# Peptides against a protein of PDB entry 5A53, part 68

Target 1, 230 residues: chain A of PDB entry 5A53
Amino acid sequence: LVENVKQALFIPGQSCNKNLHDIMVDLSALKKPDMKRFNRKNDIHPFEDMSPLEFFSEKNDCSLMVLMTSSKKRKNNMTFIRTFGYKIYDMIELMVADNFKLLSDFKKLTFTVGLKPMFTFQGAAFDTHPVYKQIKSLFLDFFRGESTDLQDVAGLQHVISMTIQGDFQDGEPLPNVLFRVYKLKSYKSDQGGKRLPRIELVEIGPRLDFKIGRIHTPSPDMVTEAHKKP

## One batch from the design tools (peptide; aimed at target 1 Y89)

Design b2_p29_7_s3 (made by RFdiffusion4, then SolubleMPNN; from b2_p29_7, 14 letters changed)
Fold by OpenDDE base, seed 1:
Structure b2_p29_7_s3 (fold): chain B 230 residues (1-230), chain A 29 residues (1-29)
Amino acid sequence: as target 1 above (230 residues)
Amino acid sequence: SDMIKQIQDQILNPSKYEKELEKYRVKSK
């Protein structure tokens, strides 16, 4: 049984500001139609008490949540939360750097709601380092959309690109993750061979550089349960 | 670029892409 598309809930925290709100709106647009937003601020501190998030997950039937908060220590903080059985599976703080660009900063391109994105990951650590593996898992899970055998290249109109900003060694601060969204233009080569399609990418936004903050990881048992094939 | 290659691979091998997505899927229930 293919599970239904995961629903996302965007929650403005008590410290949510206009910039975070705008970022929330633009990022959530990529999750339409499978997205809900709260209009009211909620005082939630997920790393102190997870129970309010579990309550919201169950009440709204959302297994994906994003909490928008800002402080001096954690400016423009997006806490991404996943639940399994309405219990917290994992959490990660991703702080948006000040150099962010909104959709309004790019040329208005017709974005078709509900199109399945393609993903690209740049950086070996996405496959080897636990934190970046979690980020990769999160974003794939968050934006996957419907599992369709749509071989229709026509349905893959945008690419979500995530890049680790530079190399790092053990014990060093984790580099930022560069989040980029592109419109994909694919051209079939007219020559009848299995030629690689010509690809053109146009950045459409938003543009977000994520600084990694605090992380909550699932228990091994929860990992096993969450990945059980039916 | 690695990005272009990844995209091309996904276009050419959609079933492989779907399998990869499934590998990273966390069940909600």
Scores: peptide ipSAE 0.594, ipTM 0.943, DockQ to the pose 0.864
OpenDDE base, seeds 2, 3, 4, 5: peptide ipSAE 0.591, 0.581, 0.574, 0.585; ipTM 0.943, 0.940, 0.938, 0.942

Design b2_p29_7_s4 (made by RFdiffusion4, then SolubleMPNN; from b2_p29_7, 13 letters changed)
Fold by OpenDDE base, seed 4:
Structure b2_p29_7_s4 (fold): chain B 230 residues (1-230), chain A 29 residues (1-29)
Amino acid sequence: as target 1 above (230 residues)
Amino acid sequence: SSMIESILEQILNPKKYEEEEAKYRVKSK
């Protein structure tokens, strides 16, 4: 069973500022048409009470949510939430560093809305470390889009790149995740019997460096239910 | 770059990529 495209709800928290609003607009543009945005601030504290988010998930039929908050301890904080059966499955705080770039900071390039992005993950920890595995799972799930036949190279228009910023050992602070978005340009190569296309990547934004914050993980029972094959 | 190589591999082997992505899929209902 191919599940329908997951819908995302972007929620300004009470402490949402102009920078977070701009980031929200730009990031949500990558999720069009499968996104909704609230225009009003909502006083939500998901690590204290998850019930308002479960209510919004059900009411809006959105299994993805992003809460935009900012404080001295958690500046430019994007809390990414997934639900299963409108109950919280997992949550992760990703704080945007001050060096962010908006879409307006890049050359405007046209792209087709709703196409499935290609992903690249740089760093072994994306496959081994539980936090980075969750991040990988989250972003793959968040930006999956419509299942297009990947055999049509013409349908491959953009790449999302995620990089762990440096090496780390057990017990050290988790390095930031560098989020980058590129437009894929493919050229027919006439050189050699195997027509390997030549590709070029052009950064289109936004550019976000994520500092990892608090995490909520699902219960083993929820994991089992969410992974049941039909 | 390693990134370009990864993208080329995904373009050339879409089924392998889909199978790898499927390991990270979580149902919503």
Scores: peptide ipSAE 0.522, ipTM 0.932, DockQ to the pose 0.769
OpenDDE base, seeds 1, 2, 3, 5: peptide ipSAE 0.505, 0.521, 0.513, 0.499; ipTM 0.930, 0.933, 0.933, 0.927

Design b2_p29_8 (made by RFdiffusion4)
Pose (drawn by RFdiffusion4):
Structure b2_p29_8 (pose): chain A 225 residues (1-189, 195-230), chain P 29 residues (1-29)
Amino acid sequence: LVENVKQALFIPGQSCNKNLHDIMVDLSALKKPDMKRFNRKNDIHPFEDMSPLEFFSEKNDCSLMVLMTSSKKRKNNMTFIRTFGYKIYDMIELMVADNFKLLSDFKKLTFTVGLKPMFTFQGAAFDTHPVYKQIKSLFLDFFRGESTDLQDVAGLQHVISMTIQGDFQDGEPLPNVLFRVYKLKSYKSRLPRIELVEIGPRLDFKIGRIHTPSPDMVTEAHKKP
Amino acid sequence: SSEEAEEEERLEKEAANWVLVEEEMEALS
């Protein structure tokens, strides 16, 4: 009954550069094998015209898309886009801070591609705040991959950690979201003692513009059998 | 008629996946 794994399409925008491209490559690796990359630059402005994104979604059968854009006003801009029936469901701009680390900045460890990642979300706002609820929903939908009734404990290899940069009060600017990836190590104490090793990429997301779905589309996208 | 029935089924499966993702998000709360 459940759908196939959602496919991701990574799209360099007109203003995409090498540094932003490196961020795309390393983050796209976490999506393997359910990922495609465009090589050329495309003049796409999602908050001015959504038509091209809907076109690429249909022709490439990708319900998940990431546009790469950079200006001084919005540097290292990663616009995460989800579609339903090849129409736009929601969009959010996540801009990467300059303190980012790539896979090259971390010791390369053995890594089995295509395993179901674990998730940990740190921050009460991930459950109550509309903006952060969308981010939690986005990254769970984006990287969870294959749904299954069966889980091999040996397959529990890495965790995707997302942390809000401190608590905050209403009216203040929205804190950044800290994207971290760790590999698990377990030791004997039955329950194992768990330790973590960072493997990257390390990304601090600054929150930008947001598009939300209409109630009609939410009804269809979240219709229950 | 066949193409319309296949597209409706595709949308239903897509929606079922959205529901599962929503339930998993709620379980993580």

Design b2_p29_8_s1 (made by RFdiffusion4, then SolubleMPNN; from b2_p29_8, 11 letters changed)
Fold by OpenDDE base, seed 1:
Structure b2_p29_8_s1 (fold): chain B 230 residues (1-230), chain A 29 residues (1-29)
Amino acid sequence: as target 1 above (230 residues)
Amino acid sequence: SSMEEEKKLKLEREAAGNVLIEEEVEALS
């Protein structure tokens, strides 16, 4: 079975800075080998004109894109884009808070590239609220794709945790999403002659707190088409 | 339209300027 693994394209925007570049490198490393990066800045404004992204989706055969931009209003902004048939399906702006940590800020731990992460979601809104449902769908689609083979459990080396930062009511600003990456470490515990395997989670980075920005939702027709998987 | 062709040509130029970095499956140590 050729896993139809979705390819990601990382695009530096015109306003991409060093911090966003470093974040892009670290986040894209989790998507290897199914990742491409542009080395040049591109002047793309996806909420004004989506055509450049559709063009790049088609030309690079990438159904996932991440645009890296920064402004005073939208600092450290990662626009996550999905396409269907090389047309924009959905978009979401996720702004990285200044408290971010890179892979270099953590103890270096060797991991095998290409293994699918396990996901954990903390917060009821991931199942009920439209925006958080989109975020959940996006990240699952981005890193795991559609095929959950049982072999993915045997190869489990890392966990991505996504947490909604606190409760909120209708009409309140949407809480940040806390993105964390952990490596599973198996320890043999020598306690009491029974070698019980102890599994520990060790944070490996990057650590990103996402502030939610603008969203583009798919048309009902595109939803219907995208759910018509053959 | 002439504007659509010009837009397409601009996008093609922008795409041609990008070098794709496909990083191989390296063990991140």
Scores: peptide ipSAE 0.110, ipTM 0.701, DockQ to the pose 0.031
OpenDDE base, seeds 2, 3, 4, 5: peptide ipSAE 0.033, 0.033, 0.036, 0.028; ipTM 0.565, 0.638, 0.618, 0.625; seed 4 fails the geometry check

Design b2_p29_8_s2 (made by RFdiffusion4, then SolubleMPNN; from b2_p29_8, 13 letters changed)
Fold by OpenDDE base, seed 4:
Structure b2_p29_8_s2 (fold): chain B 230 residues (1-230), chain A 29 residues (1-29)
Amino acid sequence: as target 1 above (230 residues)
Amino acid sequence: EEEKKLKEEKLEREAAGNVLIKEEVEALS
């Protein structure tokens, strides 16, 4: 089965700033080699007019897009977009909190490009609440593409952890999603002449706390079409 | 019709002005 890995396009919006640019560079590094970036700011407002994003999806053959914008109301906003047949499937605004850490804030470890991350999700709402289900689906789709059954455990290099920050009730503001990236570090422990492989998780960045913003959900017809496996 | 044409022309101008940063991606592929 030739895995059809989804390609991502990172788009600086008109209000993109240095912090968002740095976040974009670091997050997109995790998507290499299946990533493209624009070098110019683009005047795109996806919740007002989606046509520019559909155009860029088709023109660049990218089914994943991330728009980088910032305003007083929506500071450090990453709009994640998925397309199906170059039409908008879904969108979600994820605003990066000011406590973010870049890759430069961590000890740089060697990274092999093209290895798939393992995901961990902490919080029952990832399986029950529609917004967190969309976030889970989005990030799995963004970094894994199609699920190959044989995750070669031998090829596991890094773990992406996503945690819902606390409990919430119906009608309360949705808690942030804590995004963390770890590298698996293998140590040969020589304990008593038996080399036991010890695996440790080392945080490598970026560290992002996502505040949830606006959401666009697909039509029932698009959901049915997108789930039709050929 | 005219408004649609103006939107399409804007999109083409935006596309023509963008350069894709691929070099680091292609060198590692």
Scores: peptide ipSAE 0.125, ipTM 0.728, DockQ to the pose 0.029
OpenDDE base, seeds 1, 2, 3, 5: peptide ipSAE 0.063, 0.078, 0.050, 0.052; ipTM 0.668, 0.680, 0.638, 0.643; seed 2 fails the geometry check

Design b2_p29_8_s3 (made by RFdiffusion4, then SolubleMPNN; from b2_p29_8, 13 letters changed)
Fold by OpenDDE base, seed 1:
Structure b2_p29_8_s3 (fold): chain B 230 residues (1-230), chain A 29 residues (1-29)
Amino acid sequence: as target 1 above (230 residues)
Amino acid sequence: SIEEKLKEEKLNKEAAGMVEIEEEVKSLS
């Protein structure tokens, strides 16, 4: 069964700026070929009215969406949306910090389109804290999909690393999530007559530090429906 | 309502505003 690879739709909001556009282009390149982008700005406020996003999900057959907006309060905001049955399942605002790096800031390395990344998660909260569990679930769902065939390991090209920036206590502001993308480079080491393959991780970008914003969690009924494997 | 129809028409036009994956989306100037 070819698992239905989840399609992503990238939507520039009315307040989308050049930086967000560049980030959108670079991040969406990691989702090729399973990505669509709008070329026009759309006036969407998902935490006020979700109906436009549900409409776009249905009309574009995309269960993943990213809305690009920026304001004084929510600068460089990427709202990640998942739908189930073209209804909003969950949403999370991830604001990109100003220290971001684009693909152009790194050494250009050729990569094959359509290879699934491996993920690494650093921080216990990815497995314990509800918000970080949602982030982990979202990014795995967004870039990897459900099944890694053993063939995906043989085709391993790149790694996405997600790190929680420090420890936190209950009631403290949630630390940023550090998003990093690495390409695996295999080198033949000539050391000692045994050609041991040396694998190096080379950062390729984009480099994004995500500040966590507003969250919409699914209803218990939608969780139950979405976890029903057909 | 007329307002709902106008909203749907707007959304349909926006939904059709897809860029092909290969097109370098030039800067939304």
Scores: peptide ipSAE 0.026, ipTM 0.558, DockQ to the pose 0.027
OpenDDE base, seeds 2, 3, 4, 5: peptide ipSAE 0.008, 0.021, 0.034, 0.000; ipTM 0.321, 0.515, 0.599, 0.283; seeds 4, 5 fail the geometry check

Design b2_p29_8_s4 (made by RFdiffusion4, then SolubleMPNN; from b2_p29_8, 11 letters changed)
Fold by OpenDDE base, seed 5:
Structure b2_p29_8_s4 (fold): chain B 230 residues (1-230), chain A 29 residues (1-29)
Amino acid sequence: as target 1 above (230 residues)
Amino acid sequence: SEKLKEEKEKLEKEAAGNVLIQEEVEALS
C-alpha cells in the first residue's frame, strides 16, 4: 500500500513576526513538494476554536498544519496540528527558542527535493512518555514521503535528529526538543590503499530548540478510527 | 443554524483572501 504523502499547510497567525516567518519558510522547505503556505495572517486561536483549522484542512486537502504565532507567553510558537478526516486529531505547541539558526546561517548545500529524511531520536522518553511519543509520531508523519522502503536506504541524503534536552522526572517541566538537520556527505578518503567511504554529517539547518507548550490529545474514539485504517 | 452559516461565510472569506504558495510543485508535474 503506497501511503499517500501527507500534505502540510503553513499558516501565519495574526501575531506572526519576521523570525517566525523565516522559520516557517526554512522548515517548510524540508517538506517540499508536499507543502502549502498562506501568504497572509489569519486570526486563528486553535485552543479556543478549532473550526477554522478543520475548514482549512478540508479546503486545502492538508492533514498537517502549522500555525505560526507569537506572544509574550508563547514566543515563536509553532502549533502543529494533525487532522483525521479533516477533523482535529491532535495539536501541540512547540515554541522556538531565540537561539535558532536559519538555512542561511549554514553552508548552502544542494539537495534533491522530495527525498525522505532519516530520523534519529535521542532520549528514552520518545518511546515512553505520552508527550514525547506524540512529538515523535508527529515529526515522523510530517516528513514521511512516499513509503518506498527501497528508496529510503539508497537515497539517504538527510538526517533529522531530535534530542530531548536532558533528563526529567514526573512533575518537572518537560525538557526542550532539539531539532537538527544534517546532510550526509560521502567523501573518498584517499588514505593509503583502503578507500573506506567516509560519511560525514554536515548540519544544514534549520536549527530549532522546541519548548513544549499546550497539547490537545485525540479522543479515544478518534484513536480507534485512525488505527482501523488498514 | 444561522450562526453556523455566518461562521462558514467568515471562514470562506478568510480562505478566499489567502494566496497559496506551492513551491516546486509545478516543476514536478
Scores: peptide ipSAE 0.122, ipTM 0.715, DockQ to the pose 0.030
OpenDDE base, seeds 1, 2, 3, 4: peptide ipSAE 0.031, 0.031, 0.037, 0.046; ipTM 0.614, 0.612, 0.647, 0.545

## One batch from the design tools (peptide; aimed at target 1 D61 F84 L140 R144)

Design b2_p30_3 (made by RFdiffusion4)
Pose (drawn by RFdiffusion4):
Structure b2_p30_3 (pose): chain A 225 residues (1-189, 195-230), chain P 30 residues (1-30)
Amino acid sequence: LVENVKQALFIPGQSCNKNLHDIMVDLSALKKPDMKRFNRKNDIHPFEDMSPLEFFSEKNDCSLMVLMTSSKKRKNNMTFIRTFGYKIYDMIELMVADNFKLLSDFKKLTFTVGLKPMFTFQGAAFDTHPVYKQIKSLFLDFFRGESTDLQDVAGLQHVISMTIQGDFQDGEPLPNVLFRVYKLKSYKSRLPRIELVEIGPRLDFKIGRIHTPSPDMVTEAHKKP
Amino acid sequence: SDIIEDIEDYIQNWDEHEEEYDEYEVKSKL
């Protein structure tokens, strides 16, 4: 009854550069094998015209899309896009801060591609705040991959951790979201003692513009059998 | 740490966490 794994399409915008491309490559690796990359630059402006994104979603059968854009106003801009029936469901701009680390900045460890990641979300706002609820929903939908009734404990290899940069009060600017990836190590104490090793990429997301779905589309996208 | 405590809880209650994650699934097909 459940749908196939959602496919991701990574799209370099007209203003995409090499540094932003490196971020795309490393992040896209976490999506393997359910990912596709475009090599050319495309003149796409999602908050001016959504038509091209809906076109690419249909022709490439990708319900998850990431546009790469950079200007001084919005540097290292990653626009995460989800579609329903090849129409736009929601969009959010996540801009990467300059303190980012790539896979090259971390010791390369053995890594089995295609395993179900674990998730930890740190911050009460992930459950109550509309903006951060969308981010939690986005990254769960984006990277979870295959849904299954069966889990091999040996397959529990890595965790995707997302932390809000401190608590905040209403009216203040929205804190960044800290994207971290760790590999698990377990030791005997039955329950194991757990330790973590960072493998990257390390990304601090600055929150930009947001598009939310209409109530009608929410009803259809979240209709229960 | 909080992350490690969540990981230990996830390992013990994997079915419950995977069910919870279904709440965040956005259908892609009509």

Design b2_p30_3_s1 (made by RFdiffusion4, then SolubleMPNN; from b2_p30_3, 14 letters changed)
Fold by OpenDDE base, seed 1:
Structure b2_p30_3_s1 (fold): chain B 230 residues (1-230), chain A 30 residues (1-30)
Amino acid sequence: as target 1 above (230 residues)
Amino acid sequence: SSLIQQILDQIQNLKKYEEELKKYEVKSKK
């Protein structure tokens, strides 16, 4: 059984401000039509009590949630939450650096809502390091959309690029993850030989540099259940 | 750019690309 497209719920926390709201709006636009947004602030502290999030997951039938909070210690904090069976599977705090760019900062390009993006990950740690593997899994899960395979470049409109900002050693702070979104322009090569299209990328936003915060990892049992092939 | 090259490589090997993505799939329900 192919699982339905995962629905996302964006939740403004009590400390959500205008900047976070704008970031929320712009990021959630990439998840349309498979997203909901709360209009009211909710006083949720997921690392203290996860029960409200599990309740919202079940009530709204959303297996993806993003909580928007901001404090001096955790400025512009987006807590990404996934559920399995409406129970918390994993959580990760991703704090947006102050150098963020909104969609309004880029040339307004029309795009088709709901098209599956192509992902690119830059950094070996996305395949080897537990935290970055979680981030990779999360963003793939969040923005993949329909489970249909990409058949041709003609169906490709967007590229989501995620880059680990630099190398790091064990015990060092984890580098930021650079989130970039591009519109893909494909040109047919008139050269009769190599059918490789010429590709151009135009950044469309938002531009987000994520600082990694607190993480909740699933139990081994939940991992086993969530990865079971039907 | 390295990014463009990565995209081109993935486009050339879409089957492999999709198979690799499936390794990271997480179910939301039983």
Scores: peptide ipSAE 0.629, ipTM 0.949, DockQ to the pose 0.779
OpenDDE base, seeds 2, 3, 4, 5: peptide ipSAE 0.616, 0.648, 0.300, 0.150; ipTM 0.947, 0.952, 0.758, 0.686; seeds 2, 3 fail the geometry check

Design b2_p30_3_s2 (made by RFdiffusion4, then SolubleMPNN; from b2_p30_3, 14 letters changed)
Fold by OpenDDE base, seed 3:
Structure b2_p30_3_s2 (fold): chain B 230 residues (1-230), chain A 30 residues (1-30)
Amino acid sequence: as target 1 above (230 residues)
Amino acid sequence: SSIIEQIQKQIQNLKEYEKEEEKYHVKSKK
């Protein structure tokens, strides 16, 4: 059974401001057509009570949610939520640094809506550290889209790059994750009888530096159920 | 750049890339 494409619901929180709204619009544009946005602010505090999010997940048939909030302690906070059976699977707070760039800050390029992006991760911790593993899992899942065999390079238009900002040791604050979006250009180059495609990247936005906040992890039972292959 | 090199490697082995991505897929329903 091929699972249907996961739908994302973007939710403005009560403290959502103009900057967060703009970030929401731009990030959600990358998830089209599998995206819904609320126009009204909702007073949701997911780390205090998760029940409103579970309700929204079920009501809207969205297994991905992003809550937009801002406070002095958690400025420009995007809480990413996944559900399993309309129950909270995991949550992570990713706070956008003030140096963000919107799509309007880049040259507008035409792209096909609905194409699956290729991801690239920079930093060994994405494969070893539990928090960065969750981030890797989240974004790959969030942008998985239609299970199309990307057998043809010709279908690759977008690259999303995620980079851990610097090295860190145990007990140190977790470095930010640098989120970058590129348009991929492929050129046929004839070098030495082997056609190695020349790749060029053009940044298209948004540009987001994520500071990691609070995390909710699933129960072992939920992990087992969510990873069961039919 | 390291990013370009990584992308080139992934493009050359798309089957492996797709297999790796599938390991991170989480079901939304039973």
Scores: peptide ipSAE 0.631, ipTM 0.950, DockQ to the pose 0.798
OpenDDE base, seeds 1, 2, 4, 5: peptide ipSAE 0.612, 0.617, 0.429, 0.606; ipTM 0.948, 0.949, 0.821, 0.948; seed 1 fails the geometry check

Design b2_p30_3_s3 (made by RFdiffusion4, then SolubleMPNN; from b2_p30_3, 15 letters changed)
Fold by OpenDDE base, seed 3:
Structure b2_p30_3_s3 (fold): chain B 230 residues (1-230), chain A 30 residues (1-30)
Amino acid sequence: as target 1 above (230 residues)
Amino acid sequence: SSIIEQIQKMIQNLKEYEKELEKYRVSSKK
C-alpha cells in the first residue's frame, strides 16, 4: 500500500517572534505543496499537555507538526512532532542557533515545487545513537515527499545535508546538527565514454544549526505498530 | 568522503538508496 504523502502543519506558539516566523517560512517552503501554516499564535506546551497537538493533527489531517516557540531557556525552538493514528508518536526540540541564514541570504535560484530531495548524513551516530537515529528518521520522513521511484538525476533538484558537529563521548552534551540545503546541478559528460555525470552543489539555504533539546519517544508497542507495513 | 562523493554513489545506485530509506519509514496511520 502506497501511503499518501505526509502533510506538515507549522504552528506559531505564543512566544513566536519575527526570526522564528522567517525560519518557519523558509523551512516550510521546502515542504510545499504538502504544508499548512497557522496564521494565529497558539498557546501550546507539548511537554506538559499533548492533547492540543493530537487535536490539530486529526482536524488538519497532518501527521507532521512543527511548533515555533522562544524563551530564555529555549531560544528559537522548533519542536518537531510526528503522530501515529493522530496520537503523538515522537517529539524533539531543535533550537536554531543565532548564526542562522535565511533564503534571502543566498543567491536566488530557480525552484521546482514538489521535487524530492536527496539526503546525506555525516556522522556515525546517525546510525548508532538513539537520539540521532530519531533525527535521521524524522527528517527523512518529513521531506521524503511522494514515494515515486527515482529513475534518474533529472528528478533530483535538492540535497539536504545533516552533519553532527564533531565527535562526542558517552555522558557528554550532544553536538549540534548542521542543516544545509544545496541545489544539485548535473552536467552531461560530453565525452563519449560512460563517465558518471559531473555534480555541482550550490548552497541555497536556509542554513540552520540545531541544538538538541527535550525528546519524547514512543512506547515499544507503538514502535511495533508504526513499523508494520500496511 | 565528501558530500559530492556520497551523492555520486547514491546516484549510481538509486535502487539501493531507496531501499535504505525504506528501513526508516514510519507509518502515520493504522
Scores: peptide ipSAE 0.475, ipTM 0.918, DockQ to the pose 0.769
OpenDDE base, seeds 1, 2, 4, 5: peptide ipSAE 0.493, 0.465, 0.472, 0.504; ipTM 0.923, 0.916, 0.919, 0.925; seeds 1, 4, 5 fail the geometry check

Design b2_p30_3_s4 (made by RFdiffusion4, then SolubleMPNN; from b2_p30_3, 18 letters changed)
Fold by OpenDDE base, seed 5:
Structure b2_p30_3_s4 (fold): chain B 230 residues (1-230), chain A 30 residues (1-30)
Amino acid sequence: as target 1 above (230 residues)
Amino acid sequence: SELIQQIQEMILNLKEYEKELEKYRVRSKK
């Protein structure tokens, strides 16, 4: 049973500022047409009370949510939330560093709305460390789209690269995750051999460096249920 | 670049990429 494409709801928190709003607009553009945005600020504190988010998930039929908040301690904070059966599955705070770039900072390129991006991950921790595994899972799930879309190179338009910024040891602060978006230009290799296709990348934005904040993980029972193949 | 090479390899193995995506599937509904 193939589930419908997950819908994302972007929620401005009470402390949402102009920068976060702009980031929200640009990031959500990559999720079109499967995206909704609230126009009003909502006073939500998901790590204190998750019930408002569960309510919004159910009311809007969105299993993906992004809460935009900013404080001195958690500046430019994007809380990514997933739900299962309209109950919180997981949450992660990703704070955008001040060096962010918006779509307007890059050359305007024509693009087709609704094409599924291809993700690349750089850093072994994406496969071994529980936090980075969650990040990988989140973004792959967030932008999964239709499962049938990436059968050939003709369906590829965007590449999203996620890189762990540097090495780290146990007990050290987790390095930032560098989020980069590229338009892919592919050229058919005329040579009948299994040669790698010639490609060119053009960065289109947004450019975001994510500092990792607080995390909520699902219960083992919820994990089991959410991963059951029907 | 390493990134370009990685992408080139992924393009050659798009079917495998899609299979890998399925491993990360979190259902939204029961």
Scores: peptide ipSAE 0.619, ipTM 0.950, DockQ to the pose 0.769
OpenDDE base, seeds 1, 2, 3, 4: peptide ipSAE 0.608, 0.548, 0.508, 0.549; ipTM 0.948, 0.938, 0.928, 0.938

